Peptides against a protein of PDB entry 4PN1. Designs and how they scored, part 2

Target 1, 261 residues: chain A of PDB entry 4PN1
Amino acid sequence: KIEMNFLNKPIVPDTTKVISNFLTHYLITEPVEHVEIEAKLGTLIDLETQNRFEFPVMNETILNPEFNLRTRFESDMTASEHKYLNEFLNQAFRDSQKPGRLPFAYKHTKQVDLFYETEDNSRDKIRVSKNQSDNQVLACVKKRRVADLFLYCPNDAFDIRISISDELPVSMPSGNQQPSLTRLKDRVGYVHQEIKIDLTKTTQNDPVYDTTERHELEVEFGNIADLRDRAQKAKDGMEAPLFRRVQLFMDNVRILRREHS

## One batch from the design tools (peptide; made by RFdiffusion4, then SolubleMPNN)

Design b1_p18_1_s2
Fold by OpenDDE base, seed 2:
Structure b1_p18_1_s2 (fold): chain B 261 residues (1-261), chain A 18 residues (1-18)
Amino acid sequence: as target 1 above (261 residues)
Amino acid sequence: SEEVERFLENLKRYFASQ
């Protein structure tokens, strides 16, 4: 017979606890009503060197938001990296269709995002998302970034930004308003156990830089209601359900950030 | 930001209660 440890009880990693508490804050303590919670793969860049940030740690480390590290996060990756991840996820999708596995769901979406200025000239723009094929309105929201949590991952291809956003549904802009920015999105989405994994190619026309293309990978909690319920239970003293869900989320992120061509 | 400060305080309270 084998035991887990000298107490023969599960132990929760600090990473799981910190992230769980971070989520609980914006789900329960200071609740964001229309919350989106996602992790993006990218690179922490040192603003002084313009190279990847270097910190004297040897593994995955959550950075303390209290410290100004003079960094920026670049969520873009190369087309080659993006293609590799797409192929990797395609294989994972195929493998999950085998008997005895929980299958991925797959969706390919092409949309156009139109950004409009608000009447109050607030920093947050109104985003109207439409399907590229039939111009059907998919969403009209005012998205605000609420908080970020950064994970420095020195042994992996990518660092991680976990973001809390508020996607407030708003009325459509008036018909006489012109968009200040237009963005095309080609998104391949994989869903496994209500965790969404999206590969997105974004094309944007810029008057100065012409057409630019970005490649992003994001992992999102697909069931916010369930997550909020788990967070509430955690506040009430039952933390295990939240920890399990966060652990699942982070394991998926860890798999993806380790993959490289 | 105030939001970060509130989060950090919440985090401190959380771990202090563990």
Scores: peptide ipSAE 0.008, ipTM 0.362, DockQ to the pose 0.083
Fold by OpenDDE base, seed 5:
Structure b1_p18_1_s2 (fold): chain B 261 residues (1-261), chain A 18 residues (1-18)
Amino acid sequence: as target 1 above (261 residues)
Amino acid sequence: SEEVERFLENLKRYFASQ
């Protein structure tokens, strides 16, 4: 017989605590009403060298947002990396269908995003998402980025950006308005224990990255109401449910960022 | 940003309460 430690009780890593507190801030303390919480795989780029950021640490490290490290985050990967992750997730999907496992759900979506300027000429554009097959409106929102938390992962293929966003439902733009930007998205989505994993191919002209097709992987909390409930319990002194959920989320992220072709 | 400052303050308070 073995035990976890000399107390034979689970211990919570500081990473989990920091992320949990970050989420609690925007779920409870200063609540974002229509919150979206996602982690994207990508690369922290040093603005001075234009290479991957180098920091004198040997493992996963949350960067302190108080310091300006002169970095940018590139949420992209190669087509081969994206394909490998797709195959990896397909295998994980198949394995999860076996007896005794919790199954993945799977969805393939092709959509077009149309971006419109607002009447007040605000910074945030209106995004209308439509299904490519039948032009059915899937969503009409204004998305605002609220906060980011960056994880530098020197031992893995990717760094991580955890983002808090506010997706405000809004009315459809007038029929006379033309979109300022059109984006085509091919998304393969996997859901396991209400954690969403999306592989997305986006066709868009990006002057910064000089690419017409982007390959992204994101991990999202699929049940915000449950997460908010857990965060409230944490504020009330019961932290374990929140820590467990954040740990699950981060373990999924850690699995994915370690995979490479 | 103000958001970052508020988060950092919340973070400090959280760990101080441990």
Scores: peptide ipSAE 0.007, ipTM 0.334, DockQ to the pose 0.083
Fold by OpenDDE base, seed 1:
Structure b1_p18_1_s2 (fold): chain B 261 residues (1-261), chain A 18 residues (1-18)
Amino acid sequence: as target 1 above (261 residues)
Amino acid sequence: SEEVERFLENLKRYFASQ
């Protein structure tokens, strides 16, 4: 007989605990009402060198928000990397349709995002999202980034930013307002066990840089109500359900950030 | 930010309670 350790009990990784606590704060302690929780794949850039940040660690490391490391996060990848990840996820989708597996769901969407200034001249713009095909309004929100948690991943192709955002539903801008910015989004979405994985191509016209295309991969908690319930249970002394959900989320992120062309 | 400070305080309390 084999035991997992001298207590024969599961050990929760520190990463799971830290992230769970981070999420619990914005789910329960200071709850964000319309919370969105996502991880983006990208690169931590050293502001001094403009190269990928280097830190004296050998594995996945959550950076302490208390310390200003003079970095920026670029949530972008090459077209080649994006294509590779798309092919990888397509294969994972196909494999999941086999008997005995939990299947992926798949959705392809094309939308246009229109950004408007707010009446109160707040920093956050109103975003109106519409389907490109029929111009149907999908959402009208004011999105506020509440908090970020950065993971430096020296052994992987990408670093990770976990973001807490508040997506406040708001009324449509007046018909007299013109959008200050327009973005086209081509999104391929994969959902597995209520974890959403989105590959997004964003096209934007810029007067300085002309038409730019960004390639992003996002991993999102698809069931916030369940996550909030788990976080509440954790606050009440039952941490296991939250830890399991965070572990699942992070394992999916880890799979993706290791993939490269 | 104030939000980050609150998070850090919460985090410290959490780990101190372990």
Scores: peptide ipSAE 0.000, ipTM 0.295, DockQ to the pose 0.083
Fold by OpenDDE base, seed 4:
Structure b1_p18_1_s2 (fold): chain B 261 residues (1-261), chain A 18 residues (1-18)
Amino acid sequence: as target 1 above (261 residues)
Amino acid sequence: SEEVERFLENLKRYFASQ
């Protein structure tokens, strides 16, 4: 007979605990009302060298936000990397449709995002999202970044930024206002067990730099109400449901950041 | 401790029920 360990009980990775505590803070302790929680794949860049930062660690490591590490996060990848991940997820989608599996859901969206300055001259812009085909308004929000948690992943193609945002619904800008920025978004979305995985191609026109493209991959918690419930239970002394959900989220992120051609 | 035992048992039961 084999056992898991000398207690024959499961243990929780420290990474899971740290992330769970981070999420609990912004779900329960200082709750963000219209919270969005997502992880982006990208690169931690050393501000001095403009190359990927090299921390003296050998595995996935959560960086302490209290320290100034003199880095920036670039949430971008090459077109080839993005294409590879798209093909990978398409295959995962197909495999999940087989008997005995939980299926992915799939959605393809094309939208236009219009950004407007606020009257109070705040740093937060109003984003109006429209369907690219018929210009139907899909959303009008003011998004504020609340907190970030960075994971340095020396053994993988990408580092990770987990972000907490407040996405506040707001009224449409006045008709006399012109957008300061316009972006086209082509997004393919995959949902598995209420975890959203989005591949996004963003195109924007810049009067100085002409047309630029960005390729992003995001992983998002698709059921915030359930996550908040789990976080509350954790505060009440039952941590297992929250740890399980965070572990699921992080395992999906880990799969994606490890995939490369 | 009793607290640790309760925690670990809760984890075991939860993950096993999935």
Scores: peptide ipSAE 0.014, ipTM 0.331, DockQ to the pose 0.033

Design b1_p18_2_s3
Fold by OpenDDE base, seed 2:
Structure b1_p18_2_s3 (fold): chain B 261 residues (1-261), chain A 18 residues (1-18)
Amino acid sequence: as target 1 above (261 residues)
Amino acid sequence: MEELLELAKKIEQWIKSL
């Protein structure tokens, strides 16, 4: 007979605890009403060197936000990396369709995002998302970044940014308003156990740099209501359900950031 | 940079509340 440890009880990884507490704060303590919670793959860049930041650590590390590390996060990858991840996820999708597995769901979306200035000149722009094929309005929101948590991953191809955002539904801009920015999005989405994995190609016209293309991979909690319920239970002293969900989320992130060719 | 500082302060307050 084998036991887990000398207490024969499960131990929660410190990373899981830190992230769970972070989420609980913005789900329960200072609740964001229309919360979006996602992790993006990217690179922590040292502002002084313009290279990937180097911390004196040997493994996945959550950065302390109290420190001004003079870094920026670039949530981009090469077209080849993006293609590789797409192929990887396609294979994972196929494998999940086999008997005895929980299947992925798949969705491909092409949309146009139109950004409008607000009447009150607020920093947050109104984003109108439309289906690219029929111009049907999919969403009209003001997105506000609430908080970020950065993970430095020295052994992997990518670092991670976990973001809390508020996507406030708002009324459509007046017909007389012109968009300040237009963005095309080609997104392939994979959903497994209510965790969303999105590969997104964005095309944006820049008056200075012409057309720019960005390649992003994000992992998102697909069931916020369930997550909020788990966070409430955690606040009430029952932490296990939240820890399990966060661990699942992070395991998916860890799989993805390790894949490179 | 100011935005990052404000975020850092907010998170600092959050950490202190834990």
Scores: peptide ipSAE 0.000, ipTM 0.190, DockQ to the pose 0.078
Fold by OpenDDE base, seed 1:
Structure b1_p18_2_s3 (fold): chain B 261 residues (1-261), chain A 18 residues (1-18)
Amino acid sequence: as target 1 above (261 residues)
Amino acid sequence: MEELLELAKKIEQWIKSL
């Protein structure tokens, strides 16, 4: 007979603890009111080499945000990679509809994002999102990036950026204002156990680069209220519920970042 | 192999209990 360890008790991975603490800070300690928490698949780029960042680690590693590693994060992938992930998720969706499984929910949306300058000339733009089919306003927000946590994943197709954002609802811009930027978004969304997985194709007109297409995959906590409750419990000494939710989130991220064509 | 499976099951049960 074997035991789990010398205590014969489960142990929480350090990655889970670090991420949980990071989230707890912006959920509870310095709370963001309209918080969005998402992970994007992409690539850490070394600013000096312009290649994928290389660090002397052999597995998934959270980079310390206190250190300037001279990197940038590119939240993009090739069309082929994006297509592969879409097919993969479609299959996962189908399999989840079978008896004995928890089913995915699925939604396909096409929207137009219009960006407007703010009256206070803040760096954050107002984003008006409209449905492409009927031009119905879906949202009007001012989104501020609050914090990032980067995971270097040398063995996987993608690195990960976990971001904390504040999505502040704001009033519609005046009718006389023109958008400074317009983006088309084609989004396929999958939801499983309140974790949202979005494949997004973004088209943007750029005066220099003409039409630019971006392919993104995002994993988001779909139930912030529940997550905040779990974080509060963790602050109160009961960490298990938060650890479980973070573990679930990260396992989904890990599945996705390992998949490639 | 059987011991590993038992351990995995124990871990899974623990995770579900969280």
Scores: peptide ipSAE 0.000, ipTM 0.273, DockQ to the pose 0.025
Fold by OpenDDE base, seed 5:
Structure b1_p18_2_s3 (fold): chain B 261 residues (1-261), chain A 18 residues (1-18)
Amino acid sequence: as target 1 above (261 residues)
Amino acid sequence: MEELLELAKKIEQWIKSL
């Protein structure tokens, strides 16, 4: 008989612990009321060279924000990479419909996002999302970025940014206000075990990007209430449910960031 | 876990300073 280790018990990776504790802080300790938690695939760029940064590590590593690493994160990929991931996820969707599997859900959305400046805080913009076909209002929120956690992934095609945001529902902007930014979004969404995976083509003016069209992939926790419950249990001394959910999330992220044509 | 929670708080402060 083979055992996992000399205790014959599973060991939680340190990465899982760090992320779990990070999430617990903003779910329980200093709770964000309308929290959104997502991971984006992208590249950590060296600000001096404008190339992908090279850290002296050989595996997935959470970066310590206490150090000025002179990096920025670019949440973009090529059209070819995006197309490949779409085909990959389409195949995963098809395979999940087979007997004995847990099925994916699929949704295709085309929307227009209108961004408005706020008088109280220039850092927080109001986003009005509308259906592109009939202009029906889907949402009106003020999104605030609360925290970021960056993962350098030297063995994979992409690095990762995990972001915690507060999406506060707000009233529509006054009729005399003009949007400061307009964004067209073509989103293909997949949901598996309450983990959301979105492939998005975005058209907008952006001072950071040379191209108007962006290709993004994001992974999001689809059940925040369950995640918050798990985080509370972790605070109370039962960590396993939270660790399992974070591990599931990260495994999905790891699968996606390793895929390339 | 407490040390990691403090780190999370520092991350929040850091992102606000950007």
Scores: peptide ipSAE 0.000, ipTM 0.183, DockQ to the pose 0.048
Fold by OpenDDE base, seed 4:
Structure b1_p18_2_s3 (fold): chain B 261 residues (1-261), chain A 18 residues (1-18)
Amino acid sequence: as target 1 above (261 residues)
Amino acid sequence: MEELLELAKKIEQWIKSL
């Protein structure tokens, strides 16, 4: 007979605890009403060197937000990296359709995002999303970034930014307002166990730099109500359900950040 | 701890199958 350890009980990684506490704060303690929780793959850039940040650690490390490390996060990747991840996820999708597996759901969305300035000159812009084919309005929101948690991943192709955002539904801008920015968004979405994985190609017209393309991969908690319930249970002394959900999320992120061309 | 215990059991079974 084999046991897990000398107590024969599961041990929760410290990373899971730290992230769980971070999420609990913005789900329960200081709750964000229309919360979005996502992880983006990207690169921590050292502002001094303009290269990838170097920290004296040998594995995945959550950076302490209390310290200014003079970094920025770039959520872009190359077209080749993005294509590789798409092919990888397509294969994972196919494999999940086999008997005995939990299947992925798949969705392809092409939309136009129109950004509008707010009347109060707030830093937050109103985003109107429309379907490219029929111009149907899909959403109108004001998104505010509430908090970030950064993971430095020296052994992987990408670092990670976990973000807490507030996506407030708002009324459509007045018909006389012109968008300050227009962005085409080609999104391939995969959903597995209510975790959303999105590959996004964004095309933006810049009056100075002409047309620019961006390639992003994001992982999002697809069931916020369930996550909030788990966080509440954690506050009440039952942490296991939250830890399990965070572990699932992070394992998916870890798989993706390790895959590269 | 039920969910974590179940996961641990699944992992244990997987390891034994190798």
Scores: peptide ipSAE 0.000, ipTM 0.289, DockQ to the pose 0.020

Design b1_p18_7_s1
Fold by OpenDDE base, seed 1:
Structure b1_p18_7_s1 (fold): chain B 261 residues (1-261), chain A 18 residues (1-18)
Amino acid sequence: as target 1 above (261 residues)
Amino acid sequence: LKKEQEELAKKLEKLAYA
């Protein structure tokens, strides 16, 4: 007879606990009202070398935000990598439609984001998102980055940034205002068990660098209300539901960051 | 919605073979 361990009980990975605590802080302790929680695949860049940073660790490691590591995070990948991930997710989608599986949902969207300066000279710009096909307004928000948690992943193609953002709905800019920036977004979205996975191609014109294209993959908690409920239960002494949800999220992230051409 | 996803699955399968 085999047991899991000397207690014969499941053990929660330390990574799960750390991330759960991080999320709980911004869900419950200092709650963000219109919270968005996402993980982006990218690269931790050493500011001195401009190459991927090399930490003296051998596995997935949450970086302590109290330390200035002289890094920046680039939330981008090559077109080839992005294409590979798209093909990978398409296959995962197909496989999930089989009997006995929980199916993915899929959506392809093309939108334009218009950025406007705020009247109050806030650092945060107003973003108006419209469908490219009919120019229907999808959202008008002011997004504020609240916190980041970085995971260095030496064995995988990508490092991870988990971001807490506040997406405040705001009124449309006045008709006389011109956008300071315009971005075209081509996004394919996959949803499985309320975890959202988005592949996004972003095109923008820059007066200095001309047209730039970015390829991003993001993983987002699709049910914030449920996550907040789980976090509250965790604060009340029942941690298991939160840990399970965070584990699911992180397992999906771990799958994706390992995939490359 | 389920029907739409099934049709999409078929489309994706076709694209994979094209």
Scores: peptide ipSAE 0.037, ipTM 0.695, DockQ to the pose 0.012
Fold by OpenDDE base, seed 5:
Order: sequence, then structure tokens, then C-alpha cells
Structure b1_p18_7_s1 (fold): chain B 261 residues (1-261), chain A 18 residues (1-18)
Amino acid sequence: as target 1 above (261 residues)
Amino acid sequence: LKKEQEELAKKLEKLAYA
């Protein structure tokens, strides 16, 4: 008989514990009411060199937010990388439809986001999202970034930003207001075991740089209520359910960031 | 606004379908 270790019990990776604690803070300790939790693929850029930052580590590393590392995070990739990931996820979707597997759900959405200034001149803009086909209002929200956790991934093409946001539903802006920014989104969404994976092409006008296009990949927790329940159990001394859910999320992120052509 | 959306839409490359 072979055993996993000298205790013959599963062990939780330290990364899972750190992320779980981070999430628990904003789910339970200082709860965000309309919380969105997502990971984005991108690049940690050294502000001095404008190149990818290089840390003296050899594997996936959560950066300590208490340190000013003089970095910024670029949530973008090349069109070629984005296309490759799209093809990869399409294949994963097809494979999941086979007998004995849990299937992906798939959705292709084209929407327009209209950003409006608030009457109180808040930094947070109101975002009205509409379906491009019928102009139906999908959402009207005020999104606030609450916290970020950065993972440096030296062995992969991308670094990771995990973000906590508060997405507050708000009333539609007055008919007299003009949007300060219009953004078109072409989004291909995949859902597996309540983990949402979105590939998004975003086109917007910029007053300085004209029309810009971005290519983003996002991984989101699709069931916040369940995650909050797991986090509460963790606070009560039962950590295993939370760790399992965070491990699932991170494994999906790890799969995606390792893929390259 | 609608005109702006239409102009931007022409510049948007479509993603592949599954």
C-alpha cells in the first residue's frame, strides 16, 4: 500500500490557505455586500523598466500587499494568445460533453457598456450594460474595487490578479446625461462547476489613443452564496469545504495561464 | 450614441464560437 505522506492525509497548499484567508476577510470579517471575486490573466510590469517584473522566486508566489513593489498590472494579452485560449476552451467544452464528464455551459454575448459620471462626482462611474442586438438593459451598476491580490507566475506566460469588487445596483442615469465612455464587449463565456471563464474583446474610444482593443481572460466564482457559506464554516473551524472550492478555482486558473502556442 | 456604437462595432473582431 502506498501512502500520500507520513500522516496519510491530504495536505492543503499554502497558496490555497493564503487565498482562502484573503477571501474570508471580504466575505465574512469585513463583508462586501455585492461582492464579485475574479482572477484576471495579465502581466506585472516594473514601473522603472516598463517590462515584466522579475522577482527572485522560482514558482507561483503571492505578493505581499503591504510592500510597495513599484509595479502595475496590465490585464491584457495579444490577439494570438487570446485566440489560442479561445480554441483551447472550445476544445475543453467539446470534451466535457462526452459521457461521464460534467459539461460546460457556453454563452456568446455582445454588449455595450455606457459609463456615466455620478452626480456627486464620485470616482466610481455608473455602468449601464446593454445587449447589442436589442438594446435591452442587462445591468446598471456602480463598481468599486475593494482589494487586489497579485500572484507572480515566473514559469507561465501570465501573472494573476485576484480582485474583490463591490458591484452595487443603482438606478439608471437621467435621460439628460451623456455617457463619458462607450465600450463594446464581445464575450465568450464558459461555465464549469459554477466557475465562470470569460474571454472578452473590448473596443473603446480613447481621447488620446483613439480606438483601443483589449483581450482579457477572467475567471470568476459563479456561486458567491455557496462561497460565503464555506467561508463562514472556515471561521467556525471547518476549513476543508472552503479549501476545496479555492483549490478548484486556482487549478482552473493554473490550467489557463500555462497554455501557450 | 447609437451611431457611435455602430461605428465601434465595425472595429470589433468576433470571437470564435464553440
Scores: peptide ipSAE 0.022, ipTM 0.508, DockQ to the pose 0.013
Fold by OpenDDE base, seed 3:
Structure b1_p18_7_s1 (fold): chain B 261 residues (1-261), chain A 18 residues (1-18)
Amino acid sequence: as target 1 above (261 residues)
Amino acid sequence: LKKEQEELAKKLEKLAYA
């Protein structure tokens, strides 16, 4: 007979606990009303060298946000990396349709995002998203970044930024207001067990730097109400449901960040 | 829902790359 350890019980990784506590803070303790919680794949860049930072650690580690590490996070990847991830996720989708598996859902969306300045000159812009084919309004929101948690992943292709955002639904800008910025987004979305994975190709025209293209991969919690319920239970002393959900989320992120072309 | 997703699996779209 084989046992997992001398207690014969699973243990929770420290990373899971730290992330769970971070989420609980912004779900329950100081709750964000229209919260979005996502992880982006990217690179922690050393501001001094402009290269990927080299922390004196050998595995996935959460950086302490209280320390100024003189880094920035770049959420972009190469077109080839992005293409590889698209093919990888397509295969994962196909495999999930087999008997005995939980299936992915899939959606392809092409949208245009129009950004408008607010009357109060707030840093937060209003974003109007429209479907490219019929110009139907998909959303009108004011998004505010609340907090970030960075994971340095020295053994993987990408580092991770987990972000807490507040997406406030707002009324459409007045008809006389012109957008300050326009972005085209080509997005393929995959959903598995209420975890959303998005590959997004963003095109933006810049009058000085010409057309720029960005390639992003995002992993998002698709059921915030359930997550908030789990976080509340955690505050009440029952942490297991939250830990399981965070572990699922992070395992999906870990799979993706290891993939490379 | 499952059947619809299975049909979609046969014709999965891809992002356009240069």
Scores: peptide ipSAE 0.067, ipTM 0.746, DockQ to the pose 0.013
Fold by OpenDDE base, seed 4:
Structure b1_p18_7_s1 (fold): chain B 261 residues (1-261), chain A 18 residues (1-18)
Amino acid sequence: as target 1 above (261 residues)
Amino acid sequence: LKKEQEELAKKLEKLAYA
């Protein structure tokens, strides 16, 4: 008989523990009410060199948020990379429909996001999201990014930003207000085991810089209530359910960041 | 829901980029 290790018990990777603790803080300790938890693929840019950040590590590494590393995160990729990931996810979708697998769900959405200034001139804008086809209001929220955790991934095509955000539902802006910014979003969404994977093409018209296009991939926890329950159990001394969920999330992220054309 | 996903899967066999 083969055993896993000298204790014959599962061991949790340190990365899983660190991320789990990070999530527990914003789910339980200082709870964000309307929390969104997502990972974006992108690139850590060194502000001095304007190139990808280089750190003396050889594998996936969580950067300590207490240290200013003089970096910025670019949540963008090329159209070719985005197309490749779409094709990859389409294939994963098809394969998951086979007998014996858990199927993906798929959704294609086209929306327009309208951003409005708040009366108090707060940094957080009101975002009104509408369906492009019929202008039906999908959401009206004030989104605040609460915290970020960055993973430097030297062996992969992308680095990762995990973000905690608060999406507060708010009333529609007054009819006399004009949007300060308009964005068109073409999003294909995949859901597997309540983990959401979205590929989003964003088009923004800027009066000065003309039309800009961005290509993003995000991975999101689709069941926050379950995640919060797991985090509470972890706080109470039962960490295994949370660790399993975080590991699932991170494994999906790891698959995606390794894929490139 | 299952039927819709199956129909979509068939569509995706024809379309590489969705």
Scores: peptide ipSAE 0.032, ipTM 0.689, DockQ to the pose 0.012

